# Ledger of designs, part 44: peptides against a protein of PDB entry 6B9H

Target 1, 151 residues: chain A of PDB entry 6B9H
Amino acid sequence: AELCESLLTWIQTFNVDAPCQTVEDLTNGVVMAQVLQKIDPAYFDENWLNRIKTEVGDNWRLKISNLKKILKGILDYNHEILGQQINDFTLPDVNLIGEHSDAAELGRMLQLILGCAVNCEQKQEYIQAIMMMEESVQHVVMTAIQELMSK

## One batch from the design tools (peptide; aimed at target 1 E135 H139)

Design b2_p28_3 (made by RFdiffusion4)
Pose (drawn by RFdiffusion4):
Structure b2_p28_3 (pose): chain A 151 residues (1-151), chain P 28 residues (1-28)
Amino acid sequence: as target 1 above (151 residues)
Amino acid sequence: TEELEEKKEETEELLDEFFEHVEEKTEE
């Protein structure tokens, strides 16, 4: 905890098209998919993004379907591009995110996305950007990175 | 494999600098 909201502030720095003001705004997976495209458009390309349904509303089943696709993408990216540098022993429970808007599980998904950013080809720029954020957010990001980089 | 090692080393160096930056602000 204290992970989800700090990482929400970090997500907001991407200024993606979909709304990203609340925890609920992240539960359908669209913001997360758009952030991943910004992190690595060569991998999370348009063909990949097209698989993420927009206009989900309160349909938690579709939220879960989207989140499973996002998590599948992150795990594949970790394996195929990042050489398994992101710790994936504990997967976020995307069913809880969809069924209960579980912020803790959402924080874990956002931590995986942070892992992508700090290990991608543009990791220097993403780290430099974090260093401009509020100290409280940087400290939480630091803890999240330590966890996700450890073996 | 070599390229992944080099990227890993670079990532560690960048994160060390970031952790030192956060620790210095905490001490102040």

Design b2_p28_3_s1 (made by RFdiffusion4, then SolubleMPNN; from b2_p28_3, 16 letters changed)
Fold by OpenDDE base, seed 4:
Structure b2_p28_3_s1 (fold): chain B 151 residues (1-151), chain A 28 residues (1-28)
Amino acid sequence: as target 1 above (151 residues)
Amino acid sequence: MAELERQRKETQELIAEFEAFVEKRRLE
């Protein structure tokens, strides 16, 4: 999916420790968890990160478990820290991500992380970083942000 | 709450600037 591919490119700018070159690399949630920690290390602290299993392999059940924790973290962050700035979003199906590497659902998951970035304390820095990306990616990201922030 | 509103406005302004930038690039 176009959304997933563009947001994968965006995710890669975080330079996390976990491999993040393919859609499959994202399905275990480890990259996403590390990205969230970079976005807000006070909220997504080491205690939170330690709940994410890092050695998952191809075990889709473990992937789903991680993804559920991450999704919950994002939702809680939106409520507790962002003041529900992310609006009217459709929840990604983490089962499809974990079991089938569904790119569309993964895209929605990454979109929520994007929502966290553009509303966090370092929102200006993240927005400016996006402005430095390839034009085609910027367009997709812009559309994704508009969707999240629209009333 | 006042701080939250300020942050929201800041976010919206930054997003608007981003949108304007992207649109400008598209038209070039």
Scores: peptide ipSAE 0.214, ipTM 0.761, DockQ to the pose 0.930
OpenDDE base, seeds 1, 2, 3, 5: peptide ipSAE 0.133, 0.047, 0.046, 0.050; ipTM 0.694, 0.606, 0.597, 0.612

Design b2_p28_3_s2 (made by RFdiffusion4, then SolubleMPNN; from b2_p28_3, 14 letters changed)
Fold by OpenDDE base, seed 4:
Structure b2_p28_3_s2 (fold): chain B 151 residues (1-151), chain A 28 residues (1-28)
Amino acid sequence: as target 1 above (151 residues)
Amino acid sequence: MEELQKKKEETQKLIAEFEQYVQEKLQQ
């Protein structure tokens, strides 16, 4: 999906340690967890990050387990820290992400992370970074933000 | 070409709205 492709490009700007060049690289949740830690290291702290299994390989069950933890973390963060600033959406199906690398569902997951970034303490920096992205990618990302934030 | 131009216009509109969003947040 175009959303997933553009948000993958956005995710790559975080320069996390885990490989993040392909959609498949994101399906184990490790990149997403590392990105969330960068967004808010006080909330997504080392204890939280340590719950995400690394070196899962192609084990889709472990991927799904990680993704469930990440999704819960995002939802809890939105409730506890962001004050429900992000509109309620149909939640991404982490089973489809983990087992089938479903790009559409992965896009939804990344969109939630985008919501965290544009509402966190460092929101201004992340917003400015988005405004500096390549125009075609920026269009998709900004549309995704509008969807998240519009009332 | 027409669709490209339309997309560019939509993008510029989004940029303007996003910039306004940033400014509003800077005031908070």
Scores: peptide ipSAE 0.058, ipTM 0.574, DockQ to the pose 0.068
OpenDDE base, seeds 1, 2, 3, 5: peptide ipSAE 0.034, 0.038, 0.042, 0.048; ipTM 0.538, 0.551, 0.588, 0.589

Design b2_p28_3_s3 (made by RFdiffusion4, then SolubleMPNN; from b2_p28_3, 13 letters changed)
Fold by OpenDDE base, seed 4:
Order: C-alpha cells, then sequence, then structure tokens
Structure b2_p28_3_s3 (fold): chain B 151 residues (1-151), chain A 28 residues (1-28)
C-alpha cells in the first residue's frame, strides 16, 4: 500500500536499533515501540518499552499482543498528552497486521505514530524533517497528516 | 504527462497547506 510504503520510509529516518527495512520487520511492533520512545521518552519510557516482547520471530500471536499494547499506548498518549488532536475513529486492525502483515492496516498504525510525532514536544523537528522528504513520499505523508488533523 | 502535471499541482497545493499547518503548530 502506498501509505504503508511512504510511512515505512518515514519510520526509517528514526534509525532505531531494530531492523526496519521491510513491512514484515514492522509487524512485531518492536520498531514501532522504539520509534514511540524516541518521540516521547518520558511517556514511552523503559517500563513501557519492556512490556513489548522482543525476539518473537514469526509468532503472530505474540505480534498481535505487542501491537495491541502499542495501539493502546498511542491512544492513551493521544488522550492524556496530545488532548485528542488525532482522529482515531478508524483504528487499525492489529490482528491483520500480526497474522497477515496487512500493509493497509499497518499503514493506519504508522499513521497514528505519525500523528504522535507531529503533535509531540518535538513536533517542529519532525514536521521540518517531513518537509525535506522526497516529494512523492512527502505528498503521501502530508495527506496522512491532514487526514489526522482535519477531522 | 497530464496526470504528472496534475499530481505536481496537487503536491504543491498540499505543500502550501502543510506550510500553513507548520506555522500554526509553531505558534502554539
Amino acid sequence: as target 1 above (151 residues)
Amino acid sequence: MEELEKNKKETQELIQEFEEFVQKKLAE
């Protein structure tokens, strides 16, 4: 999916420790958790990160468990810190992400993380980074941001 | 070619809107 591919490119700019070169690399949630920690380490602290199981391999049940925790973290962050600035009406189906590596649903998940970045304390830096992305990718990312913020 | 130009125009419009968004966020 175009959204997932563009947001994967965006995710790669965080240079997290976990592998993040493919869609499959994102399905266990480890990359997402590490990205969220970079976005707001005070909220997504080590205690929170330690809830995410590493080395899950291809165990889709463990992937789903991780993804559920991450989604909850994002939603809680939006409510508690961001003041519901992100439209979370349509939530990603983490079951499809974990079990089937569904790119469309993964894109929605990454879009929520994008929402965290453009509303966090360091929003200026993240927005500036997005403004410098390749134009084709930037178009998709900007559209995703507008969708999050306008509704 | 026509579709490319259309896409470029849409991208430029989106960039303008995003720049306005940035200014709004910077003002917060």
Scores: peptide ipSAE 0.054, ipTM 0.589, DockQ to the pose 0.067
OpenDDE base, seeds 1, 2, 3, 5: peptide ipSAE 0.042, 0.042, 0.033, 0.031; ipTM 0.582, 0.585, 0.578, 0.556

Design b2_p28_3_s4 (made by RFdiffusion4, then SolubleMPNN; from b2_p28_3, 13 letters changed)
Fold by OpenDDE base, seed 4:
Structure b2_p28_3_s4 (fold): chain B 151 residues (1-151), chain A 28 residues (1-28)
Amino acid sequence: as target 1 above (151 residues)
Amino acid sequence: MEELEKQKEETKKLIAEFEKYVEEKLKK
């Protein structure tokens, strides 16, 4: 999906340690967890990050387990820290992400992370970074942001 | 080419709206 492709490009700007060059690289949740830690290291701290299993290989059950934890973390963060600033969406199907690398569902997951970034303490910096992205990618990302926060 | 330019224009408008939105939120 175009959303997933653009948000993958956005995710790559975080320069995390885990490989993040392909959609498949994101399906185990490790990159997403590391990105969330960068967004808010006080909330997504080492204790939280340590719940995410690394070196899962192609084990889709472990992927799904990680993704469930990440999704819960995002939802809890939105409720506890962001004060429900993000509109309620249909939640991504982490089973499809983990088992089938579903790009559409992955896009939804990444969009939630995008929501965290543009509502966190460092929101202005992340927004500025987005505004400096290549225009075709920026269009998709900005549309995704508008969808998240429009009333 | 025409579609690309249209998308760029829409993006610029969206950015302007978003910047205004963010500015209001950041002031609070």
Scores: peptide ipSAE 0.057, ipTM 0.601, DockQ to the pose 0.038
OpenDDE base, seeds 1, 2, 3, 5: peptide ipSAE 0.048, 0.054, 0.034, 0.049; ipTM 0.570, 0.591, 0.573, 0.580

Design b2_p28_4 (made by RFdiffusion4)
Pose (drawn by RFdiffusion4):
Structure b2_p28_4 (pose): chain A 151 residues (1-151), chain P 28 residues (1-28)
Amino acid sequence: as target 1 above (151 residues)
Amino acid sequence: EEEEKQEETKELLDEFLEEVEERKEENE
């Protein structure tokens, strides 16, 4: 905890098309998919983004379907591009995100996305950008990075 | 080459973590 909201502020720095003001705005997976495309458009390309349904509303089943695709993409990216540098022992429970808007599980998904950003080809720029954020957010990001980089 | 790239990534992240931790300790 104290992970989800700090990482929400970090997500907001991407200024993606979908709304990203609340925890609920993240539960359908669209913001997360758009952020991943910004992190690595050569991997999270248009063909990949097309699989993520927009206009989900309150349909938690579709939220879960989207989130499973997002998580599948992150795990594949970790394996195929990042050499398993992101710790994936504990997977976020995407069913709880969809069924209960569970912010803690959402924080864990956002932590995996942060892992992608700090290990991608543009990691220098992403790290430099974090260094400009509020100190409270930087401290939480620091803790999240320590966890996700450890073995 | 992949191992060198992973070492460089770890070194960059260690510098980031050290800098943030030093500022956190000074503020305490």

Design b2_p28_4_s1 (made by RFdiffusion4, then SolubleMPNN; from b2_p28_4, 17 letters changed)
Fold by OpenDDE base, seed 2:
Structure b2_p28_4_s1 (fold): chain B 151 residues (1-151), chain A 28 residues (1-28)
Amino acid sequence: as target 1 above (151 residues)
Amino acid sequence: SMQKEIEETKKLLQEFIDKVQKKLEEKK
């Protein structure tokens, strides 16, 4: 998906240790977890990161397990650290990400991580980085979010 | 301006996160 590809480019700017060149590289959640630790290492600390299994291979059940933990972490972070406002919306389907490498659902998951980055303590740094990205990538991400919220 | 667009995107992302959290809680 176009959104997923743009957010993959954004994720690559974090320079995490785990491979992050393809959509498939993101499906086990390891890259996502390492990115979240960079965003807020006090909240997503080593103890939290150690809950994510790194030697997953092609086991989609283990991928889903990791992704569920990550999704919970993101939502808890939003509740405990960031502001909270309740409305109806579609959940990213981590089962489709883990089992089928669904790019559309992965894109929605990466949007949540982007939300953490632009609201965290170092939000100004991440906002500036987004502003300096190529216009095509920047436009795709912004437009996709706006369209998603208009539904 | 580009700064305004980024701030608007930030607001939309936060709203998205909050909505996702509501749905997750409702499924429990």
Scores: peptide ipSAE 0.022, ipTM 0.521, DockQ to the pose 0.037
OpenDDE base, seeds 1, 3, 4, 5: peptide ipSAE 0.022, 0.020, 0.021, 0.022; ipTM 0.511, 0.491, 0.496, 0.505; seed 5 fails the geometry check

Design b2_p28_4_s2 (made by RFdiffusion4, then SolubleMPNN; from b2_p28_4, 15 letters changed)
Fold by OpenDDE base, seed 3:
Structure b2_p28_4_s2 (fold): chain B 151 residues (1-151), chain A 28 residues (1-28)
Amino acid sequence: as target 1 above (151 residues)
Amino acid sequence: SMEQQQQQTQQLLQQFLDEVQKRKELQE
């Protein structure tokens, strides 16, 4: 999906340790967890990160388990830290991401992480980085942010 | 404050939107 493709490009700008070149690379949640730690290391600390299993392989059950923990972390972060600035919307289906590598649902998951970045303490730096991206990516990312902040 | 942070976010996003719109107009 267009959303997933653009947000994958955005995720790659974080330069995390885990491989993040393909949609499949993101389905185990490890990249997403490392990105969240960069966004707010005080909240998504080492204790939180250690709950995400890194040796997952092709085990879709373990992928789903990781993704559920990450989704919960994002929702809790929105409520406890961001002051509920990410509006209510249809949540991603982590089962489809883990079992089928569903790009549309993965895009929705990455959109939530985008919401965390543009509302965190370092929001200015992340917004500036987006403003320097390629125009086609900027359009998708901007639309995704507007959807989160206005719905 | 939370209100100040929210206002700052909206201002930054509006600046981004305005810049993107300006570039589109220049390409027309």
Scores: peptide ipSAE 0.183, ipTM 0.710, DockQ to the pose 0.676
OpenDDE base, seeds 1, 2, 4, 5: peptide ipSAE 0.148, 0.042, 0.075, 0.122; ipTM 0.691, 0.582, 0.619, 0.682

Design b2_p28_4_s3 (made by RFdiffusion4, then SolubleMPNN; from b2_p28_4, 15 letters changed)
Fold by OpenDDE base, seed 5:
Structure b2_p28_4_s3 (fold): chain B 151 residues (1-151), chain A 28 residues (1-28)
Amino acid sequence: as target 1 above (151 residues)
Amino acid sequence: SMEKEIEETKKLLEEFIKKVKEKEEEKR
């Protein structure tokens, strides 16, 4: 999916410790959790991160468990910190991500993380970083942001 | 207020979107 591919490129700019070269690398949620910690380490602190299981391997049940925790974290962050600025009426299906590596649903999950970045305390820095990316990626990211902020 | 913060965020994002669109349009 175009959305997933572009947002994977965006995720790679965070330089997290976990492997993040392929779509499959994102399905266990570890990369996403580390990215969220970079976005707001006060909220997504070590205690929160420790709830995400590492060394998941191919266990799709553990992947889904991680993804559910991450999705909850994003939604709670949006409500408690961001002031519910993200339109969340279409949530990703984490079951499809964990079990089938569904790129479309993964794209939706990454879009929510994008929403956190462009609404957080350091939103200006993340927006500036996006402006420095390749134009093809910028176009997709822009469209994704528009969708999040639309009413 | 929360409403003010939301409005300011939307403005920031709209400016970003505008800049990105302009860059893409110029490249065409």
Scores: peptide ipSAE 0.035, ipTM 0.557, DockQ to the pose 0.823
OpenDDE base, seeds 1, 2, 3, 4: peptide ipSAE 0.029, 0.031, 0.026, 0.034; ipTM 0.538, 0.559, 0.547, 0.563

Design b2_p28_4_s4 (made by RFdiffusion4, then SolubleMPNN; from b2_p28_4, 13 letters changed)
Fold by OpenDDE base, seed 1:
Structure b2_p28_4_s4 (fold): chain B 151 residues (1-151), chain A 28 residues (1-28)
Amino acid sequence: as target 1 above (151 residues)
Amino acid sequence: SMEEKQKETQKLLDEFIKKVQEKAQERE
């Protein structure tokens, strides 16, 4: 999916410790959790991050468990910190991500993380970083932001 | 305030969207 591919490129700019070269690398949620910690380390602190299991291998049940925790974290962050700026009318299906590496659903998950970045305390820096990316990626990210912020 | 932060965010996003659209038009 084009959305997932563009947002994967965006995620890679965070330079997290976990491998993040492929769609499959993101399905266990570890990269996403580390990205969220970079976005807001006060909210997504070490205690929160430690709830995400890092050694899951190909266990889709553990992947789904991680992804559910991450999704809950994003939704709670949106409600408690961002003031419900992200439109969550269509939530990603974490079961499809964990069990089937569904790129479309993963794209929706990454889109929510994008929403966190462009609404967080350091939003200026993240927006500026996006503006310096490849134009084709910028277009997809722009569309994704517009969809998230529409109400 | 939260309202001020929301307004600031919207302003930044609008500027970003505008610039991306301008680049797209120049590319076409």
Scores: peptide ipSAE 0.210, ipTM 0.743, DockQ to the pose 0.853
OpenDDE base, seeds 2, 3, 4, 5: peptide ipSAE 0.092, 0.159, 0.114, 0.093; ipTM 0.647, 0.713, 0.676, 0.650

Design b2_p28_5 (made by RFdiffusion4)
Pose (drawn by RFdiffusion4):
Structure b2_p28_5 (pose): chain A 151 residues (1-151), chain P 28 residues (1-28)
Amino acid sequence: as target 1 above (151 residues)
Amino acid sequence: TEELLDEFIESVEEKEKEREEKEEEEEE
């Protein structure tokens, strides 16, 4: 905890098309998919993004379907591009995100995305950008990175 | 990647330590 909201501020720095003001705004997976495209458009391309349904509303089943696709993409990216540098022993429970808007599980998904950003080809720029954020957010990001990079 | 992340972690720890030392001096 104290992970989800700090990482929400970090997500907001991407200025993606979908709304990203609240925890609920992240539960359908669209913001997360758009952020992943910004992190690595060569991998999270348009063909990939097209699989993420927009206009989900309160349909938690579709939220889960989207989130499973997002998590599948992150795990594949970790394996195929990042050489398993992101710790994936504990997977976020996407069913709880969809069924209960569980911020803690959402925080874990956002930590995986942060992992993608700090290990991608543009990791230098993403790190430099984090260094400009509020100190409270940087400290939480530091803790999150330590966890996700450890073996 | 590791060196970059270590430099970032050290920078966060150093700024926190300097802020705590400054707050202690102001209290004294």

Design b2_p28_5_s1 (made by RFdiffusion4, then SolubleMPNN; from b2_p28_5, 14 letters changed)
Fold by OpenDDE base, seed 2:
Structure b2_p28_5_s1 (fold): chain B 151 residues (1-151), chain A 28 residues (1-28)
Amino acid sequence: as target 1 above (151 residues)
Amino acid sequence: VQELLDAFAESVEERQRRREEEERLRRL
């Protein structure tokens, strides 16, 4: 999916420790958790990060478990910190991500992370970073932000 | 966020406008 590929490119700019070259690399949630910690380390602190299992392998049940924790973290962050600015009426299906590596659903998950970045304390810096990316990525990311903020 | 988004959109549009103008001028 175009959304997933563009947001994968965006995620790669965070330079996290976990591998993040393919859609499959993101399905265990480890990269996403590390990205969220970079976005707001006070909220997504080490205690929160330690709840995400890092040695998952191909176990889709463990992937889903991680993804559910991450999704809940994002939703709680949106409610408690961001003031419910993200449109979360269409949530990603983490079962499809974990079990089938569904790129479309992964794209929706990454879009929620994008929402965290563009609404956090360093929102200006993250938007500027997006503006420095390749034009095709900028277009997709901008559209994704507009969708998130639409009421 | 909306203000930042507006600025972002304007930046993208301006870049596109400049690119199209450069291509037009190159063809003359």
Scores: peptide ipSAE 0.086, ipTM 0.615, DockQ to the pose 0.752
OpenDDE base, seeds 1, 3, 4, 5: peptide ipSAE 0.078, 0.066, 0.081, 0.102; ipTM 0.604, 0.591, 0.607, 0.642; seed 5 fails the geometry check

Design b2_p28_5_s2 (made by RFdiffusion4, then SolubleMPNN; from b2_p28_5, 13 letters changed)
Fold by OpenDDE base, seed 5:
Structure b2_p28_5_s2 (fold): chain B 151 residues (1-151), chain A 28 residues (1-28)
Amino acid sequence: as target 1 above (151 residues)
Amino acid sequence: TKELIDAFIQKVKEREEKRRELEELLEE
């Protein structure tokens, strides 16, 4: 999916420790958790990050467990910190991500993380970084932001 | 923030349209 590929490129700008070169690399949630910690380390602190299992291999059950924790973290962050500035009308199906590496659903998950970045304390910095990306990727990312903010 | 995002998206769309128009012209 175009959304997933563009957001993967965006995720790579965070330079996290975990491998993040392919869609499959994102399905265990480790990269996403590390990105969220960079976005707001006070909220997504070390204690929160330690709840995410890092050595899951191909165990899709563990992947789904991680993804559920991450999704909950994002929703709680939106409510407690961001004041519900982004809409959660359409939640990603984490089962499809964990078991089948569904790119469309993964794109929706990454879109929620994007929403956290553009509404956090350092939102201006993240927006400026996006504005410096390749035009084709930039278009998809900014459109994804608009979708979140318009509802 | 929303206003800035909307304005930027519009700018990006305009750039993309101009690029496509140029590509179509070159294919003629």
Scores: peptide ipSAE 0.040, ipTM 0.585, DockQ to the pose 0.479
OpenDDE base, seeds 1, 2, 3, 4: peptide ipSAE 0.022, 0.024, 0.029, 0.022; ipTM 0.550, 0.482, 0.555, 0.478

Design b2_p28_5_s3 (made by RFdiffusion4, then SolubleMPNN; from b2_p28_5, 14 letters changed)
Fold by OpenDDE base, seed 5:
Structure b2_p28_5_s3 (fold): chain B 151 residues (1-151), chain A 28 residues (1-28)
Amino acid sequence: as target 1 above (151 residues)
Amino acid sequence: TQQLLDEFQKKVEEKKKKKEEEELKKLL
């Protein structure tokens, strides 16, 4: 999926410790959790991050468990901190991500994280970083932002 | 946020137009 591919490239700009070179690398949620901590370390603190299992391997059940926690964290963050500025559209199916590495659903999950970045305290810095990306990727990312903010 | 998004969109469009113009110039 074009959305997933572009957002993977965006995720790579965070330079997290966990491997993040492929779609498969994102399916266990560890990269996502580390990215969220960078976005807002006060909210996604060490206590929150410690709830995400790191040694998952190929266990898709553990992947789904992590992804559910991350999705909840994003939704709570949007409600408690961001003031529900992100549209309440269809949520990603974390089961398909964890078990089948579904790129379309993963794209939607990453889009929610994108929403956190462009609405957080350092939103301007993240937007500027996006403006420095390759044009083709930049276009997809911006379109994804517009979809989140549309009324 | 909406203001930042609008500014972002404007800059992206400007970059796209500039690149397209440069590529078109090479073809002519």
Scores: peptide ipSAE 0.063, ipTM 0.587, DockQ to the pose 0.788
OpenDDE base, seeds 1, 2, 3, 4: peptide ipSAE 0.053, 0.055, 0.040, 0.062; ipTM 0.570, 0.574, 0.560, 0.557

Design b2_p28_5_s4 (made by RFdiffusion4, then SolubleMPNN; from b2_p28_5, 15 letters changed)
Fold by OpenDDE base, seed 5:
Structure b2_p28_5_s4 (fold): chain B 151 residues (1-151), chain A 28 residues (1-28)
Amino acid sequence: as target 1 above (151 residues)
Amino acid sequence: TKELLQEFAQKVEERKRKKEEEEELLLK
């Protein structure tokens, strides 16, 4: 999916410790959790991050468990910190991500993280960073932001 | 923030459109 590939490129700009080169690398949620911590380390602190299992291997059940925790964290962050500036209009199916590495559903999950970045305290810096990306990727990312804000 | 993001999104889309039109013109 074009959305997933572009958002993967965006995720790579965070330079997290976990491998993040492929779609499969994102399915266990570890990269996503580390990205969220960078976005807001006060909310997604070490205690929160420690709830995400890091050594899951190919265990799709553990992947799904991690992804559910991350999704809940994003939704709670939207409500408690961002004041519901973005809507949970269409939630990703974390089962399809964990078990089948579904790129379309993963794209939706990454889109929610994108929503956190462009509404957080350092939103201006993240927006400017996006505006400096390759034009083709930038188009997809900014369109995804527009979709979030229109609903 | 919402309005600013939408403005940026529209600018990016416009640049994309212009690029596609230029490419189409070159192929004609």
Scores: peptide ipSAE 0.214, ipTM 0.684, DockQ to the pose 0.502
OpenDDE base, seeds 1, 2, 3, 4: peptide ipSAE 0.166, 0.065, 0.180, 0.052; ipTM 0.659, 0.516, 0.658, 0.507

Design b2_p28_6 (made by RFdiffusion4)
Pose (drawn by RFdiffusion4):
Structure b2_p28_6 (pose): chain A 151 residues (1-151), chain P 28 residues (1-28)
Amino acid sequence: as target 1 above (151 residues)
Amino acid sequence: EEEEEEEEEEEEEEKKEEVKEFFENLLE
C-alpha cells in the first residue's frame, strides 16, 4: 500500500489518451496498455494494442479479459526482452481488480509496468523523469523498484 | 519542542539524500 496512488501519479505523467484520474479509470486495462506502448512501441505495438477492448464500462468480465492480456504482455516482455529482470513471483490478481477494483492488486500491476519502464531501452529517460517528481512519490517509486529488481 | 523539530528536519534530510543517492546509482 501507498504504491497504487504514487504509481497513479507516475502513470499520469505519460498523458495517454484514455482517462487516468481515478483508481477506477485504471481497472479496464486501456490506460495500462497505452502506457506500455509508450514504454516500448516496438514491442507493445498497434497489433498488440488492438487486442485491448475500449469502451468497457462496468463490464467486469471484459475488464478481466483486458487485464489478462496486459499481464500476459508484461510477462512476455520480461522474459523475451528484459531477461527476467522484473520479479514476477507474485502476480497481481487481475480478477480482483476487475471484480472489486482492488487498488492493492492494481498497485502490483502498476509496479510491473514501472519495472518495464526502468528496464527498457529508454530507462535512463524514465529514471530522469522520476527524479523530477515530488519527493513523496520518488520514495515510493524507490521502494517499488527495490522490490521488483530483487531476486 | 525546538530539539524535536531539529531532529525531524535531520531525518527528512537523510531520507532525501538516500532517495537521491538511490536514483543516481540507478542511472549507473

Design b2_p28_6_s1 (made by RFdiffusion4, then SolubleMPNN; from b2_p28_6, 12 letters changed)
Fold by OpenDDE base, seed 1:
Structure b2_p28_6_s1 (fold): chain B 151 residues (1-151), chain A 28 residues (1-28)
Amino acid sequence: as target 1 above (151 residues)
Amino acid sequence: MEEELRRRLEEEEERRREVREFFEQLLQ
């Protein structure tokens, strides 16, 4: 999916420790959790990160478990810190991500993380970083942000 | 062909401008 591909490229700019080159690399949630910690380490602290299982392998049940925790973290962050600025009416299906590596649903998950980045305390820096990406990626990201903030 | 190429270029430039203006506004 175009959204997933563009946001995967965006995720790669965070230079996290976990492998993040493919859609499959993101399905266990480890990369996403590490990105969220970079976005707000005070909220997504070590205690929060330690709840994410790192040795998942191909276990789709563990993937889904991680993804559910991450989604909850994003939603809680939106309500508690960001002031409910993210549209969470259409939530990603974490079951499809964990079991089938569904790129469309993964894209929606990454879109929520994008919402965290462009509304967090360091939003200026993240927006500026997006402005340094390829124009085609920027356009997709723009559309994704607009969708999040429209509701 | 020249008109088509010009049109494509103009559309691309307009798209780039729209994106730039969006993020610049978001920075305000």
Scores: peptide ipSAE 0.607, ipTM 0.881, DockQ to the pose 0.948
OpenDDE base, seeds 2, 3, 4, 5: peptide ipSAE 0.603, 0.603, 0.605, 0.606; ipTM 0.879, 0.879, 0.879, 0.881

